# Ledger of designs, part 28: peptides against a protein of PDB entry 4X86

Target 1, 56 residues: chain A of PDB entry 4X86
Amino acid sequence: EGPQLLLSEAVSRAAKAAGARPLTSPESLSRDLEAPEVQESYRQQLRSDIQKRLQE

## One batch from the design tools (peptide; aimed at target 1 P3)

Design b2_p28_6_s4 (made by RFdiffusion4, then SolubleMPNN; from b2_p28_6, 13 letters changed)
Fold by OpenDDE base, seed 3:
Parts: structure tokens; sequence; C-alpha cells
Structure b2_p28_6_s4 (fold): chain B 56 residues (1-56), chain A 28 residues (1-28)
């Protein structure tokens, strides 16, 4: 298996799939998503089965 | 926190769609 997908990259793909574009700038969104604590939380959820942690 | 970030940048409706798409994306 390949390396874990970064949250920023995952959100980018998800946004594209959802047909959603940020009201701000892609750079601003990436900056928030690349915060260490945010990425770490994402990684932990992936390790614990992200499907169980994401709502809906 | 992720939801809050997405809502800030996309708005509540689009953020919800992005989260749903993210869940589907990760269901590889």
Amino acid sequence: as target 1 above (56 residues)
Amino acid sequence: RLREILERHFGPEAAERVLRALKELLAK
C-alpha cells in the first residue's frame, strides 16, 4: 500500500467530487488543513477506521 | 475541528457535501 493520503489532498479530492469550491482561497484552506494537530487527528481517525468517525 | 474548518471555507451546506464525499473517497 502507498503512503497515507494527506488531509489537504483528501479534502481537495473530496471537494472536486462534491463540486465544491472554497469561498476563500485554496491556499488559505490548505493552510488550515495542514496544521499539525489537524493532520494528526485525521491520521488517528484513519488508523481507527475513518468510516466509523465521520458523520452520516 | 475539521467540520469547522470546512464550514469556514465552504459554508455549512457545501461543507456537509465535502464531508460526505470525503467519507466515500476513503471507502476505497
Scores: peptide ipSAE 0.678, ipTM 0.928, DockQ to the pose 0.581
OpenDDE base, seeds 1, 2, 4, 5: peptide ipSAE 0.677, 0.675, 0.674, 0.677; ipTM 0.929, 0.929, 0.927, 0.928; seeds 1, 4, 5 fail the geometry check

Design b2_p28_7 (made by RFdiffusion4)
Pose (drawn by RFdiffusion4):
Structure b2_p28_7 (pose): chain A 56 residues (1-56), chain P 28 residues (1-28)
Amino acid sequence: as target 1 above (56 residues)
Amino acid sequence: MLEELVEANERYASEIVEELLEEGRLVL
């Protein structure tokens, strides 16, 4: 479809493709992925990469 | 361009899965 805007969904899709199950729970892993620093770093990476590919 | 963005996004998320496996928070 497109680049995943929510890091929690991107990780969930990656884990499923890798056949990985959490030691804790999906709810615990998602809570940690929503930490502001992690979500902000992801948003900045996405912004930087999109602008760069647009530079063609 | 859209396909490259999707691949790069999936690669980034896979790197997090690898880090979580190293931290022992995921199992295979």

Design b2_p28_7_s1 (made by RFdiffusion4, then SolubleMPNN; from b2_p28_7, 13 letters changed)
Fold by OpenDDE base, seed 2:
Structure b2_p28_7_s1 (fold): chain B 56 residues (1-56), chain A 28 residues (1-28)
Amino acid sequence: as target 1 above (56 residues)
Amino acid sequence: LLAELVAQNEAYAAEIVKAYLEAGLLER
């Protein structure tokens, strides 16, 4: 697949790949990663990364 | 291009997982 557009999904997949799981609950982790300001920062970062690659 | 982007994205997510593990928010 391509890059994950959602931070929560990216981290979820990475955690599974590492055999890691939330100490508290999956919902708690998702809530933190799905916070609007966090997701927006991730979106901007991803956009920037794409642009950098296109400029290479 | 796409492969590099995906690898970068996965590496970033992995670093977050590592940080959460170190912080005791994730466990193995």
Scores: peptide ipSAE 0.670, ipTM 0.916, DockQ to the pose 0.901
OpenDDE base, seeds 1, 3, 4, 5: peptide ipSAE 0.662, 0.668, 0.662, 0.665; ipTM 0.913, 0.915, 0.913, 0.914

Design b2_p28_7_s2 (made by RFdiffusion4, then SolubleMPNN; from b2_p28_7, 14 letters changed)
Fold by OpenDDE base, seed 4:
Structure b2_p28_7_s2 (fold): chain B 56 residues (1-56), chain A 28 residues (1-28)
Amino acid sequence: as target 1 above (56 residues)
Amino acid sequence: LLQALIEQNEQYARRIVEEYLARGLLER
């Protein structure tokens, strides 16, 4: 297992870039995004994206 | 390099933002 790259961090950055903010709380949003199955899906996607970039 | 790739290629995160906007969990 490599370094943990958090989806919650990525979404926070993406939300700021989009001018978006949570209606409830940032903590509630982070809790949803830190669910193991959600985080694992992101990790797999990120690894795939990195591999694609390196192959270009 | 890894950090730069994460910041430069956040398509998955952007899709999540759009989904949460659509669900009314995020607002602009």
Scores: peptide ipSAE 0.468, ipTM 0.855, DockQ to the pose 0.573
OpenDDE base, seeds 1, 2, 3, 5: peptide ipSAE 0.464, 0.466, 0.465, 0.465; ipTM 0.854, 0.854, 0.856, 0.854

Design b2_p28_7_s3 (made by RFdiffusion4, then SolubleMPNN; from b2_p28_7, 14 letters changed)
Fold by OpenDDE base, seed 1:
Structure b2_p28_7_s3 (fold): chain B 56 residues (1-56), chain A 28 residues (1-28)
Amino acid sequence: as target 1 above (56 residues)
Amino acid sequence: MLEALIQANDDYAMGLVEEYLAAGLLER
């Protein structure tokens, strides 16, 4: 099956790479990332970024 | 194309991490 792009998964990897951790809990961070406004911003900007990369 | 998708996804996430670090939502 095709790849499934999940913001929470990507942020988890990025945080690990940056040596960063949430002040509260991983669960709280994941819940915040699942907010509709956060997900919509993710969708829109990722789409735009991908389009730009494909044009290079 | 798949590599571009993955890289774009990772870059976006890293951008958020840096933003959240600056905002004090994440710590090192």
Scores: peptide ipSAE 0.646, ipTM 0.909, DockQ to the pose 0.630
OpenDDE base, seeds 2, 3, 4, 5: peptide ipSAE 0.640, 0.642, 0.645, 0.644; ipTM 0.907, 0.908, 0.908, 0.908

Design b2_p28_7_s4 (made by RFdiffusion4, then SolubleMPNN; from b2_p28_7, 13 letters changed)
Fold by OpenDDE base, seed 5:
Order: C-alpha cells, then sequence, then structure tokens
Structure b2_p28_7_s4 (fold): chain B 56 residues (1-56), chain A 28 residues (1-28)
C-alpha cells in the first residue's frame, strides 16, 4: 500500500508485520499515537518527505 | 520516487515499533 497518512495506522501495520502486540491494549496505544500534537508532527514530517522526493 | 517514500514511511514506523518494544509497551 501507499504511505500511511495516519501515524497510528503506520505503526499498527508495522507492529503487525513484526509480530508485535500491545502489552496493555490496542486502544491505549492508539490513544498515544492519535494525539493531535503527535499526529500533526507526523503530518509535517510526511509532508516534508513528500516534497523532498518530488524534487528528486 | 513513490516507492522510496513508501519505504521511508515504513522504516519510520518500524523504528517506532522497536522503540515501543524496548520500552516494554509492545511484545513479540
Amino acid sequence: as target 1 above (56 residues)
Amino acid sequence: MLQALIEQNEAYARAIVEEYLARGLLER
């Protein structure tokens, strides 16, 4: 699939691929990764990375 | 390249998984 626009989804997919699972709950992990400030930081990073790749 | 972007995105996510494993928030 293409790049994940949500950090929570990116990490969820990576965890599943690695055979890793939360020790607490999926919801608890998602809460941290879906926090607005965390997601915004991820979005900015992703946007920057896209721009860099478009300039290649 | 789109593929390079995807791989970079996945690598970033994998790094977070490894961090969470190290912190004991994830297990294998």
Scores: peptide ipSAE 0.661, ipTM 0.916, DockQ to the pose 0.866
OpenDDE base, seeds 1, 2, 3, 4: peptide ipSAE 0.659, 0.659, 0.657, 0.660; ipTM 0.916, 0.916, 0.915, 0.916

Design b2_p28_8 (made by RFdiffusion4)
Pose (drawn by RFdiffusion4):
Structure b2_p28_8 (pose): chain A 56 residues (1-56), chain P 28 residues (1-28)
Amino acid sequence: as target 1 above (56 residues)
Amino acid sequence: EKEEVLERLEEGDLSEEVVEKAEELIEE
């Protein structure tokens, strides 16, 4: 479809493709991925990379 | 159109419509 805007959904897909199951729970992992610092860092990386590919 | 997408991205707009349009432009 497209680049995943939600880091939590990107991580869930990656774990499923890697066959990885959490030691804790998906709910605990998602809660931690929603920490403001983690979500903001992801948003900045996405903005930077999109702009760069657009630079063609 | 590309300059408008870039302006919105500089403003920090990462909405689904903006990202989808940017991917279409990259594919073209």

Design b2_p28_8_s1 (made by RFdiffusion4, then SolubleMPNN; from b2_p28_8, 9 letters changed)
Fold by OpenDDE base, seed 2:
Structure b2_p28_8_s1 (fold): chain B 56 residues (1-56), chain A 28 residues (1-28)
Amino acid sequence: as target 1 above (56 residues)
Amino acid sequence: ELQEILERLQQGDLSEEVVQQAEKLIQE
């Protein structure tokens, strides 16, 4: 519901911002990162990180 | 703006402002 963070986009943006490029082709990497279970893990990790930050 | 917050999160920005604004979204 509503806007969502996409792991594939997050990784792409992070890599670009850091001036880094994955050894795996962007297309292949995106395919793996688009897997629902991987995306869910990213969401959970992000939630955890935010919660930890809020507790500081 | 929600879209701006999402973009900052995607870039790894976990500043207090971004965290606070994103809290509701992540909990939904």
Scores: peptide ipSAE 0.027, ipTM 0.533, DockQ to the pose 0.070
OpenDDE base, seeds 1, 3, 4, 5: peptide ipSAE 0.024, 0.023, 0.026, 0.023; ipTM 0.540, 0.534, 0.533, 0.541

Design b2_p28_8_s2 (made by RFdiffusion4, then SolubleMPNN; from b2_p28_8, 12 letters changed)
Fold by OpenDDE base, seed 5:
Structure b2_p28_8_s2 (fold): chain B 56 residues (1-56), chain A 28 residues (1-28)
Amino acid sequence: as target 1 above (56 residues)
Amino acid sequence: RLQEILERLQQGDLSPEVVAQAQKLIQE
C-alpha cells in the first residue's frame, strides 16, 4: 500500500489514477471534501471501521 | 493502539496523524 492520505488527497489521487478530470478545479474539489459535514462523515466512518477491528 | 485511535476519533480528532494511523490499522 502507498502512503496514508487525507480524504481530499485520496480522492484526488484516485481521480488522477483513473484518468478522471472533474469539471471543478482541484482547489474547489478540496474545499468540498474538507467541508465540515464531509469530514464529520469521514470521522464517523473511521470510528466505525476501528470499532469493527476491535471486535475481530 | 486501536483503542487509543478510537478515543481520539471520538473526541473529534481528525488530524493527519490520527487519520493515517486509523487507515493503517483498518487495512491490517
Scores: peptide ipSAE 0.485, ipTM 0.915, DockQ to the pose 0.306
OpenDDE base, seeds 1, 2, 3, 4: peptide ipSAE 0.481, 0.479, 0.480, 0.483; ipTM 0.914, 0.914, 0.914, 0.915

Design b2_p28_8_s3 (made by RFdiffusion4, then SolubleMPNN; from b2_p28_8, 11 letters changed; failed a check: too like the target's own chain)
Amino acid sequence: ELQEILSRLEQGDLSPEVVSRAQKLIQE

Design b2_p28_8_s4 (made by RFdiffusion4, then SolubleMPNN; from b2_p28_8, 9 letters changed)
Fold by OpenDDE base, seed 4:
Structure b2_p28_8_s4 (fold): chain B 56 residues (1-56), chain A 28 residues (1-28)
Amino acid sequence: as target 1 above (56 residues)
Amino acid sequence: ELQEILSRLEQGDLSQEVVEKAQKLIQE
């Protein structure tokens, strides 16, 4: 289970929580999640979320 | 801890260990 899978899990959880169903196929989504720019965005998001926790 | 994970993320570390710990801490 690599970072791509972890990101996929996060996306799936978020979608479920919102009651949303993606129009993109799982295969296409997985491909998109492998893109460097997406991985970088996820890194930034995690950083931001951790910073928020530190400020609680 | 939060600060350690933050530092690793800021250094570009997106390994499974860091991501799992980050996700756990965020949802905690």
Scores: peptide ipSAE 0.536, ipTM 0.928, DockQ to the pose 0.302
OpenDDE base, seeds 1, 2, 3, 5: peptide ipSAE 0.533, 0.534, 0.531, 0.533; ipTM 0.928, 0.928, 0.927, 0.927

## One batch from the design tools (peptide; aimed at target 1 V11 A17 R21 L29)

Design b2_p29_1 (made by RFdiffusion4)
Pose (drawn by RFdiffusion4):
Structure b2_p29_1 (pose): chain A 56 residues (1-56), chain P 29 residues (1-29)
Amino acid sequence: as target 1 above (56 residues)
Amino acid sequence: SPERFLSEAEKEGIPAEVAESLLSRFVFD
């Protein structure tokens, strides 16, 4: 479809493709991925990379 | 494997420092 805007969903898809199951739970992992610092870092990376590919 | 998870995380555009920090929280097939 497109680049995943939600980091929690990106991690979920990556783990499924890797066959990884959490030691804790998907709910605990998602809660940690929603920490403001983690989500903001992801948003900044996404913004930087999109602008750079657009620079063609 | 951990290596496989990192490869898949890269395809999803997950920051490497985030992907690497999560390795200890998974059991791999």

Design b2_p29_1_s1 (made by RFdiffusion4, then SolubleMPNN; from b2_p29_1 with P2A S7R E10K A16R S24P V27R D29E)
Fold by OpenDDE base, seed 5:
Parts: C-alpha cells; sequence; structure tokens
Structure b2_p29_1_s1 (fold): chain B 56 residues (1-56), chain A 29 residues (1-29)
C-alpha cells in the first residue's frame, strides 16, 4: 500500500553520511521522529517521490 | 556540516522542513 520505511532510519543514515552526531541519545531522537504526524509527512513525501519516478 | 546534512536528508526523501527542524538536534564535526 505505502512505503515501509522509517523516518528515524532515514535521519540516521543522513546524519552518518554528514558526520553529524545527535546531541541526545539516538534512541531519544528516534522516539521524537516516530511521532505519527512526523512519520506521516515522510511517508507522504516518499510516496510522492516514488510516484514521480514511476512517471518518468 | 549542516548543509551536508540537508543534502543527505534530501537524498533520503526527508521533507525539507523536517530536516531543517532537526538541525539543532545535531552536532556537526
Amino acid sequence: as target 1 above (56 residues)
Amino acid sequence: SAERFLREAKKEGIPREVAESLLPRFRFE
């Protein structure tokens, strides 16, 4: 139905690639990123991006 | 750097507004 990817994991990957370290524990940051409204915005964008790719 | 993070975040499909809101949560080396 929709992408099965977590925003928290995406942020973790981006941070690692950028050499960024969370000021709090990774776990606490993950909890904040798992908030429904935040995760939903990621899901919507990801779905939109996939749809755009399919149209290319 | 913060700019690098935003660039990588874009690659991961993270919404720009979300990525920017997370900047204060990180230390950049």
Scores: peptide ipSAE 0.647, ipTM 0.941, DockQ to the pose 0.737
OpenDDE base, seeds 1, 2, 3, 4: peptide ipSAE 0.637, 0.638, 0.636, 0.638; ipTM 0.941, 0.940, 0.940, 0.940

Design b2_p29_1_s2 (made by RFdiffusion4, then SolubleMPNN; from b2_p29_1, 10 letters changed; failed a check: too like the target's own chain)
Amino acid sequence: SPEEFLRAAKAEGIPREVAESLLPLFRFE

Design b2_p29_1_s3 (made by RFdiffusion4, then SolubleMPNN; from b2_p29_1, 9 letters changed)
Fold by OpenDDE base, seed 3:
Structure b2_p29_1_s3 (fold): chain B 56 residues (1-56), chain A 29 residues (1-29)
Amino acid sequence: as target 1 above (56 residues)
Amino acid sequence: SAERFLREAKREGIPREVAESLLPLFRFE
């Protein structure tokens, strides 16, 4: 229920496209962003963001 | 640059506040 976008994947693509490099490593960053609490917080914000866009 | 990252993050559907919170985790050449 709700958006199922993985934060780690989205960030990886954005960083690559921007030529940005993680201060640690791509693997370490992905691991941190895959934490359940991080993903849940992201899902909630993503849902809110989508709803805001629909109102524009 | 940081601004370029924010632009790409937007394209990927990442909320602005989330993208900004991630800036300190990156080095921009």
Scores: peptide ipSAE 0.665, ipTM 0.936, DockQ to the pose 0.641
OpenDDE base, seeds 1, 2, 4, 5: peptide ipSAE 0.663, 0.664, 0.661, 0.664; ipTM 0.936, 0.936, 0.936, 0.936

Design b2_p29_1_s4 (made by RFdiffusion4, then SolubleMPNN; from b2_p29_1, 10 letters changed)
Fold by OpenDDE base, seed 3:
Structure b2_p29_1_s4 (fold): chain B 56 residues (1-56), chain A 29 residues (1-29)
Amino acid sequence: as target 1 above (56 residues)
Amino acid sequence: SAEEFLREAKREGIPREVAESLLPLFRFA
């Protein structure tokens, strides 16, 4: 239910496209962003962001 | 650059506030 976009995956793609490198490592960053609480917060923000865009 | 990252983040569907909060985690060539 709700948005299924994985934050870690989206960030990885964006960073690669922009030539940005994690201060730590891609693996370490991904592990942090894949934490359940982080992903849930992101999902909620994503839903809210979409709703805001629809109202513009 | 940071702006390039933010632009790509937007394309990937990441909310602006989330993308900005991630900037400190990266180094830009």
Scores: peptide ipSAE 0.669, ipTM 0.935, DockQ to the pose 0.643
OpenDDE base, seeds 1, 2, 4, 5: peptide ipSAE 0.666, 0.668, 0.667, 0.667; ipTM 0.935, 0.934, 0.934, 0.934

Design b2_p29_2 (made by RFdiffusion4)
Pose (drawn by RFdiffusion4):
Structure b2_p29_2 (pose): chain A 56 residues (1-56), chain P 29 residues (1-29)
Amino acid sequence: as target 1 above (56 residues)
Amino acid sequence: MSEFVTTDYEAAKEALIALAREQVKATIE
């Protein structure tokens, strides 16, 4: 489809492809991924990378 | 497919975040 805008969904898909199951629960992992610092860092990385590829 | 359960939550969380970020970047390219 396209680049995942939600980090929680990106992690979930990556774990499934890696066959990884959480020690805790998917709900606990998702709660931590939603921390503002983590979501903001992801949004900034996405913005920077898209602009760079656009620079062609 | 074989699956496993992680034993170290913080290390597993960091590795999975790094893998997810690499896969999103590869989609942009």

Design b2_p29_2_s1 (made by RFdiffusion4, then SolubleMPNN; from b2_p29_2, 16 letters changed)
Fold by OpenDDE base, seed 3:
Structure b2_p29_2_s1 (fold): chain B 56 residues (1-56), chain A 29 residues (1-29)
Amino acid sequence: as target 1 above (56 residues)
Amino acid sequence: METWTETDYEAFRASLIQLALEEVRQKIL
């Protein structure tokens, strides 16, 4: 599973846990999550977090 | 009726991403 799938699922869970729902369609949110800058940011943070945890 | 501005939606998106990353950090990594 790639970062895009992980992020979309994690965002869905986070939204449910927070009790928050966008007034826009879920498709609009999904489209935003597919934006290259968002995906790259997530990938970088994920990589950084993995490296950090491995060093602990 | 509540309306979402572009700023509101961006803040929402940013918040969700932040929460998602935190969840990943805590539970998966």
Scores: peptide ipSAE 0.103, ipTM 0.548, DockQ to the pose 0.331
OpenDDE base, seeds 1, 2, 4, 5: peptide ipSAE 0.089, 0.097, 0.099, 0.103; ipTM 0.525, 0.539, 0.542, 0.548

Design b2_p29_2_s2 (made by RFdiffusion4, then SolubleMPNN; from b2_p29_2, 17 letters changed)
Fold by OpenDDE base, seed 4:
Structure b2_p29_2_s2 (fold): chain B 56 residues (1-56), chain A 29 residues (1-29)
Amino acid sequence: as target 1 above (56 residues)
Amino acid sequence: METFTETDYEAFRRSLIQQALREVRQKIL
């Protein structure tokens, strides 16, 4: 699975585990979370955070 | 059943980053 799919699935599973539903349809949420700009921001933040933590 | 706003899902994304960091650290370090 690609990073975008992993992110969208992880968020959906987290919402389900919390017993919550999105205000919009789950399909709309999935589309938003699979957007390239959202995935890229997530990737960049993850990479940056990893680098910072490894330097500590 | 609770409803999540976009802000709630943003919080989930942040939490997932922290979880990923923990998992990666355990595998690398």
Scores: peptide ipSAE 0.094, ipTM 0.534, DockQ to the pose 0.196
OpenDDE base, seeds 1, 2, 3, 5: peptide ipSAE 0.044, 0.046, 0.045, 0.049; ipTM 0.439, 0.450, 0.448, 0.434; seed 5 fails the geometry check

Design b2_p29_2_s3 (made by RFdiffusion4, then SolubleMPNN; from b2_p29_2, 17 letters changed)
Fold by OpenDDE base, seed 2:
Structure b2_p29_2_s3 (fold): chain B 56 residues (1-56), chain A 29 residues (1-29)
Amino acid sequence: as target 1 above (56 residues)
Amino acid sequence: MPTFTETDYEAFRARLVEEAMRQVRQKIL
C-alpha cells in the first residue's frame, strides 16, 4: 500500500521542505491541486517514482 | 486561473517522493 497524501498537502510539505514556493499563487495552486483528475495523476506518478527509487 | 505546471511539479518532485517515503517509514515504525 502506497502513501496516501492529498496532492495539495504533499506539495505544501514539499515546498516547505525544499524552501521553495510555487510559481503560481498558493491559493490558485491549492485550488487546482484539489481537482480529482489531478490527484489521481499524482498518485500514479508518485507510485511510479517510488518504484524507481526502490530499484536504485 | 494559474494552472499547476510541469515546471512547478519538477521543482518539488524529489521532495514529494521524500515526503511520501517518510510517511511510509513512519507508518511501518
Scores: peptide ipSAE 0.057, ipTM 0.456, DockQ to the pose 0.120
OpenDDE base, seeds 1, 3, 4, 5: peptide ipSAE 0.050, 0.056, 0.048, 0.047; ipTM 0.432, 0.455, 0.425, 0.439

Design b2_p29_2_s4 (made by RFdiffusion4, then SolubleMPNN; from b2_p29_2, 18 letters changed)
Fold by OpenDDE base, seed 1:
Structure b2_p29_2_s4 (fold): chain B 56 residues (1-56), chain A 29 residues (1-29)
Amino acid sequence: as target 1 above (56 residues)
Amino acid sequence: MATFRETDYEAFRASLVEQALAAVRQKIL
């Protein structure tokens, strides 16, 4: 499979790697990160950064 | 175990873009 670029998945992996847990619950964190507006902002930032690197 | 708050999301998001970019490069290159 290609790289997973969903923000919710990426943050979950980062939390595990850091040995960190959200103060409320993992489910609450996932819910917030799954919001379409949040995911779209992340997608745009990632796309922009990739394009910048390709132009350099 | 460490805990994090919603105010820490900016720090995560900043690093996640670089991590994702590295993963993409490994797939493409």
Scores: peptide ipSAE 0.055, ipTM 0.448, DockQ to the pose 0.232
OpenDDE base, seeds 2, 3, 4, 5: peptide ipSAE 0.054, 0.050, 0.049, 0.045; ipTM 0.441, 0.442, 0.449, 0.445; seed 5 fails the geometry check

Design b2_p29_3 (made by RFdiffusion4)
Pose (drawn by RFdiffusion4):
Structure b2_p29_3 (pose): chain A 56 residues (1-56), chain P 29 residues (1-29)
Amino acid sequence: as target 1 above (56 residues)
Amino acid sequence: VEAVLEELEKEGITDPLVKEVLERHGFVL
């Protein structure tokens, strides 16, 4: 479809493709991925990369 | 964790904070 805007969903898909199951739970992992610092860092990375590919 | 990170790198996701979060939770295959 497109680049995943939600980091939690991007990690869920990556783990499924890697066959990885959490030691804790998907709910606990998702809660930690929603920490503001983690979500903001992801948003900044996405903004920077999109602008750079647009620079063609 | 390394396997999950390899899949994230395929999508261009290299955030070190995501690595720290994955390490605190850990995984089984």

Design b2_p29_3_s1 (made by RFdiffusion4, then SolubleMPNN; from b2_p29_3, 8 letters changed)
Fold by OpenDDE base, seed 5:
Structure b2_p29_3_s1 (fold): chain B 56 residues (1-56), chain A 29 residues (1-29)
Amino acid sequence: as target 1 above (56 residues)
Amino acid sequence: VEAVLAELRKEGILLPEVSRVLERHGFRL
């Protein structure tokens, strides 16, 4: 339970905004970004950031 | 890669894990 936003989606948007494309492929990049340990780090940051903002 | 990271920073994303993944794949403009 908690934030369920996808890191791969955020990176995809960032890459688009930068006009950049991976030298590999969007699919392979997303696969690595969706690795459990990477996504969990993102989830933890989201949770922490939300908590901090609620305390402002 | 730095251009993508800069956009991520605007969204508040600052994770060493992300930087490592992005560097592994590399980026072109």
Scores: peptide ipSAE 0.695, ipTM 0.929, DockQ to the pose 0.742
OpenDDE base, seeds 1, 2, 3, 4: peptide ipSAE 0.694, 0.695, 0.695, 0.694; ipTM 0.929, 0.929, 0.929, 0.929

Design b2_p29_3_s2 (made by RFdiffusion4, then SolubleMPNN; from b2_p29_3, 8 letters changed)
Fold by OpenDDE base, seed 5:
Structure b2_p29_3_s2 (fold): chain B 56 residues (1-56), chain A 29 residues (1-29)
Amino acid sequence: as target 1 above (56 residues)
Amino acid sequence: VDAVLEELRKEGILLPEVSRVLERHGFRL
């Protein structure tokens, strides 16, 4: 349960906004960003952010 | 990489894990 937005999607959007692309490949980058430990950190941040907003 | 991180921060994303991954891959305009 909880937010399940993909970090790789956020990074993709950010890279596009910056006009930048990885020296490796978007696919390789996404694979690393979707590693469980990385995605979990993102999920935890999202959860924390939501909780903080609810308390405001 | 810094430009990408700045855009992420605009979206409220600030994670050392992300910075580490981005630095590993490197970026170009």
Scores: peptide ipSAE 0.688, ipTM 0.926, DockQ to the pose 0.764
OpenDDE base, seeds 1, 2, 3, 4: peptide ipSAE 0.687, 0.688, 0.687, 0.687; ipTM 0.926, 0.926, 0.926, 0.926

Design b2_p29_3_s3 (made by RFdiffusion4, then SolubleMPNN; from b2_p29_3, 10 letters changed)
Fold by OpenDDE base, seed 5:
Structure b2_p29_3_s3 (fold): chain B 56 residues (1-56), chain A 29 residues (1-29)
Amino acid sequence: as target 1 above (56 residues)
Amino acid sequence: VDAVMAQLRKEGILLPEVSEVLERHGFRL
């Protein structure tokens, strides 16, 4: 449970906004970003940020 | 990579794990 936003989607948007492309491929990049340890760090940040906003 | 990280920061994302992945793949404009 908790926030389940995809980090790979955020990175995709950021790359597009920057006009940048990975030297590998978007698919391989997304796969690595979806690794459990990376996604969990993202989830933890999202949860923390939500809590911080609620306390403002 | 720095340009992408800057955009991520605008969305409130600043994770060393992300930077590590991005550096591994590399980026070009």
Scores: peptide ipSAE 0.686, ipTM 0.926, DockQ to the pose 0.760
OpenDDE base, seeds 1, 2, 3, 4: peptide ipSAE 0.685, 0.685, 0.685, 0.686; ipTM 0.926, 0.926, 0.926, 0.927

Design b2_p29_3_s4 (made by RFdiffusion4, then SolubleMPNN; from b2_p29_3 with E2D L5M E9K D15L K19S V28R)
Fold by OpenDDE base, seed 1:
Structure b2_p29_3_s4 (fold): chain B 56 residues (1-56), chain A 29 residues (1-29)
Amino acid sequence: as target 1 above (56 residues)
Amino acid sequence: VDAVMEELKKEGITLPLVSEVLERHGFRL
């Protein structure tokens, strides 16, 4: 339940916007960003941010 | 890494774990 946006997608867009590339590979970076603890922290932030905005 | 984090900040993403992952991989222009 809750927000199901991929952090790896957000980071990919950010990297492109910055014109930056990982020294490793986009694939390995995405894999690490999709780690459960990382994705969960992102999900929680999204949920919190949405709740805060709705309460304003 | 700083440039990428700056872009993420525009989207409201400031997670320490994200910064940690980005630092491990390193970035170049």
Scores: peptide ipSAE 0.687, ipTM 0.926, DockQ to the pose 0.751
OpenDDE base, seeds 2, 3, 4, 5: peptide ipSAE 0.687, 0.687, 0.686, 0.687; ipTM 0.926, 0.926, 0.927, 0.926

Design b2_p29_4 (made by RFdiffusion4)
Pose (drawn by RFdiffusion4):
Structure b2_p29_4 (pose): chain A 56 residues (1-56), chain P 29 residues (1-29)
Amino acid sequence: as target 1 above (56 residues)
Amino acid sequence: GAAAERVAEELRKAGVDPSAIMSILERHF
Protein backbone atom coordinates (compact mmCIF):
# COMPACT_ATOMS: atom_id res chain seq x y z
CA GLU A 1 0.00 0.00 0.00
CA GLY A 2 2.43 2.65 1.14
CA PRO A 3 5.02 3.59 3.76
CA GLN A 4 3.64 2.87 7.20
CA LEU A 5 3.09 6.10 9.12
CA LEU A 6 2.69 4.33 12.46
CA LEU A 7 5.85 2.76 13.76
CA SER A 8 3.86 0.32 15.90
CA GLU A 9 2.18 -1.12 12.81
CA ALA A 10 5.49 -1.22 10.90
CA VAL A 11 7.07 -3.31 13.70
CA SER A 12 4.03 -5.60 13.92
CA ARG A 13 4.25 -6.34 10.19
CA ALA A 14 8.00 -6.87 10.36
CA ALA A 15 7.71 -9.30 13.28
CA LYS A 16 5.00 -11.28 11.55
CA ALA A 17 7.10 -11.59 8.39
CA ALA A 18 10.07 -12.64 10.56
CA GLY A 19 7.98 -15.14 12.51
CA ALA A 20 8.93 -13.42 15.78
CA ARG A 21 6.68 -13.58 18.85
CA PRO A 22 7.29 -11.27 21.78
CA LEU A 23 8.63 -12.46 25.14
CA THR A 24 6.14 -10.08 26.74
CA SER A 25 3.01 -9.25 24.73
CA PRO A 26 2.14 -7.24 21.60
CA GLU A 27 0.45 -4.72 23.86
CA SER A 28 3.62 -4.17 25.97
CA LEU A 29 5.79 -3.85 22.84
CA SER A 30 3.37 -1.34 21.24
CA ARG A 31 3.34 0.76 24.43
CA ASP A 32 7.10 1.07 24.28
CA LEU A 33 7.07 1.93 20.56
CA GLU A 34 4.75 4.83 21.30
CA ALA A 35 7.35 6.55 23.51
CA PRO A 36 7.60 10.15 22.22
CA GLU A 37 11.32 9.92 21.48
CA VAL A 38 10.90 6.76 19.40
CA GLN A 39 7.89 8.06 17.42
CA GLU A 40 9.57 11.43 16.81
CA SER A 41 12.81 9.84 15.59
CA TYR A 42 10.74 7.72 13.17
CA ARG A 43 8.82 10.73 11.90
CA GLN A 44 12.09 12.64 11.28
CA GLN A 45 13.64 9.70 9.45
CA LEU A 46 10.58 9.41 7.27
CA ARG A 47 10.52 13.11 6.49
CA SER A 48 14.21 13.16 5.59
CA ASP A 49 14.02 10.09 3.33
CA ILE A 50 10.91 11.22 1.46
CA GLN A 51 12.42 14.63 0.74
CA LYS A 52 15.59 12.99 -0.56
CA ARG A 53 13.81 10.67 -2.98
CA LEU A 54 11.77 13.67 -4.05
CA GLN A 55 15.08 15.37 -4.94
CA GLU A 56 15.10 13.66 -8.34
CA GLY P 1 18.52 -11.81 20.31
CA ALA P 2 18.18 -13.64 17.02
CA ALA P 3 14.44 -12.82 16.83
CA ALA P 4 15.23 -9.14 17.38
CA GLU P 5 17.76 -9.28 14.57
CA ARG P 6 15.22 -10.84 12.21
CA VAL P 7 12.67 -8.15 13.07
CA ALA P 8 15.32 -5.43 12.56
CA GLU P 9 16.26 -6.89 9.15
CA GLU P 10 12.58 -6.82 8.04
CA LEU P 11 12.39 -3.16 9.14
CA ARG P 12 15.48 -2.37 7.06
CA LYS P 13 13.88 -4.01 4.03
CA ALA P 14 10.89 -1.68 4.49
CA GLY P 15 13.11 1.35 4.68
CA VAL P 16 12.78 1.77 8.41
CA ASP P 17 15.86 2.40 10.51
CA PRO P 18 15.76 0.09 13.61
CA SER P 19 18.62 1.82 15.43
CA ALA P 20 16.23 3.95 17.52
CA ILE P 21 14.28 0.93 18.75
CA MET P 22 16.85 -1.90 18.82
CA SER P 23 16.95 -1.96 22.63
CA ILE P 24 13.16 -2.30 22.73
CA LEU P 25 13.28 -5.19 20.19
CA GLU P 26 15.89 -6.98 22.31
CA ARG P 27 13.77 -6.69 25.51
CA HIS P 28 10.62 -7.92 23.79
CA PHE P 29 11.97 -10.64 21.47

Design b2_p29_4_s2 (made by RFdiffusion4, then SolubleMPNN; from b2_p29_4, 13 letters changed)
Fold by OpenDDE base, seed 4:
Structure b2_p29_4_s2 (fold): chain B 56 residues (1-56), chain A 29 residues (1-29)
Amino acid sequence: as target 1 above (56 residues)
Amino acid sequence: AEAAARVARELEAMGIDPAPISALLERHF
């Protein structure tokens, strides 16, 4: 099972909270954020965080 | 650049390390 929240969705929420709009097209930003290596790094971070919490 | 920094701070507030995508954020914001 992968994370429910994609990095692209996380950044969208962060940008909204920051009151920030991309200078590039939203599609360009999404394309970069959806790159497999980028998403995988994010997934690894989430898994690591969960594992750390479960060990406490 | 300031906008990118604000987005990064919000990611941190969400518990997400923005460092791996710092350059990406700077490119788009």
Scores: peptide ipSAE 0.711, ipTM 0.937, DockQ to the pose 0.735
OpenDDE base, seeds 1, 2, 3, 5: peptide ipSAE 0.709, 0.710, 0.711, 0.710; ipTM 0.937, 0.937, 0.937, 0.937

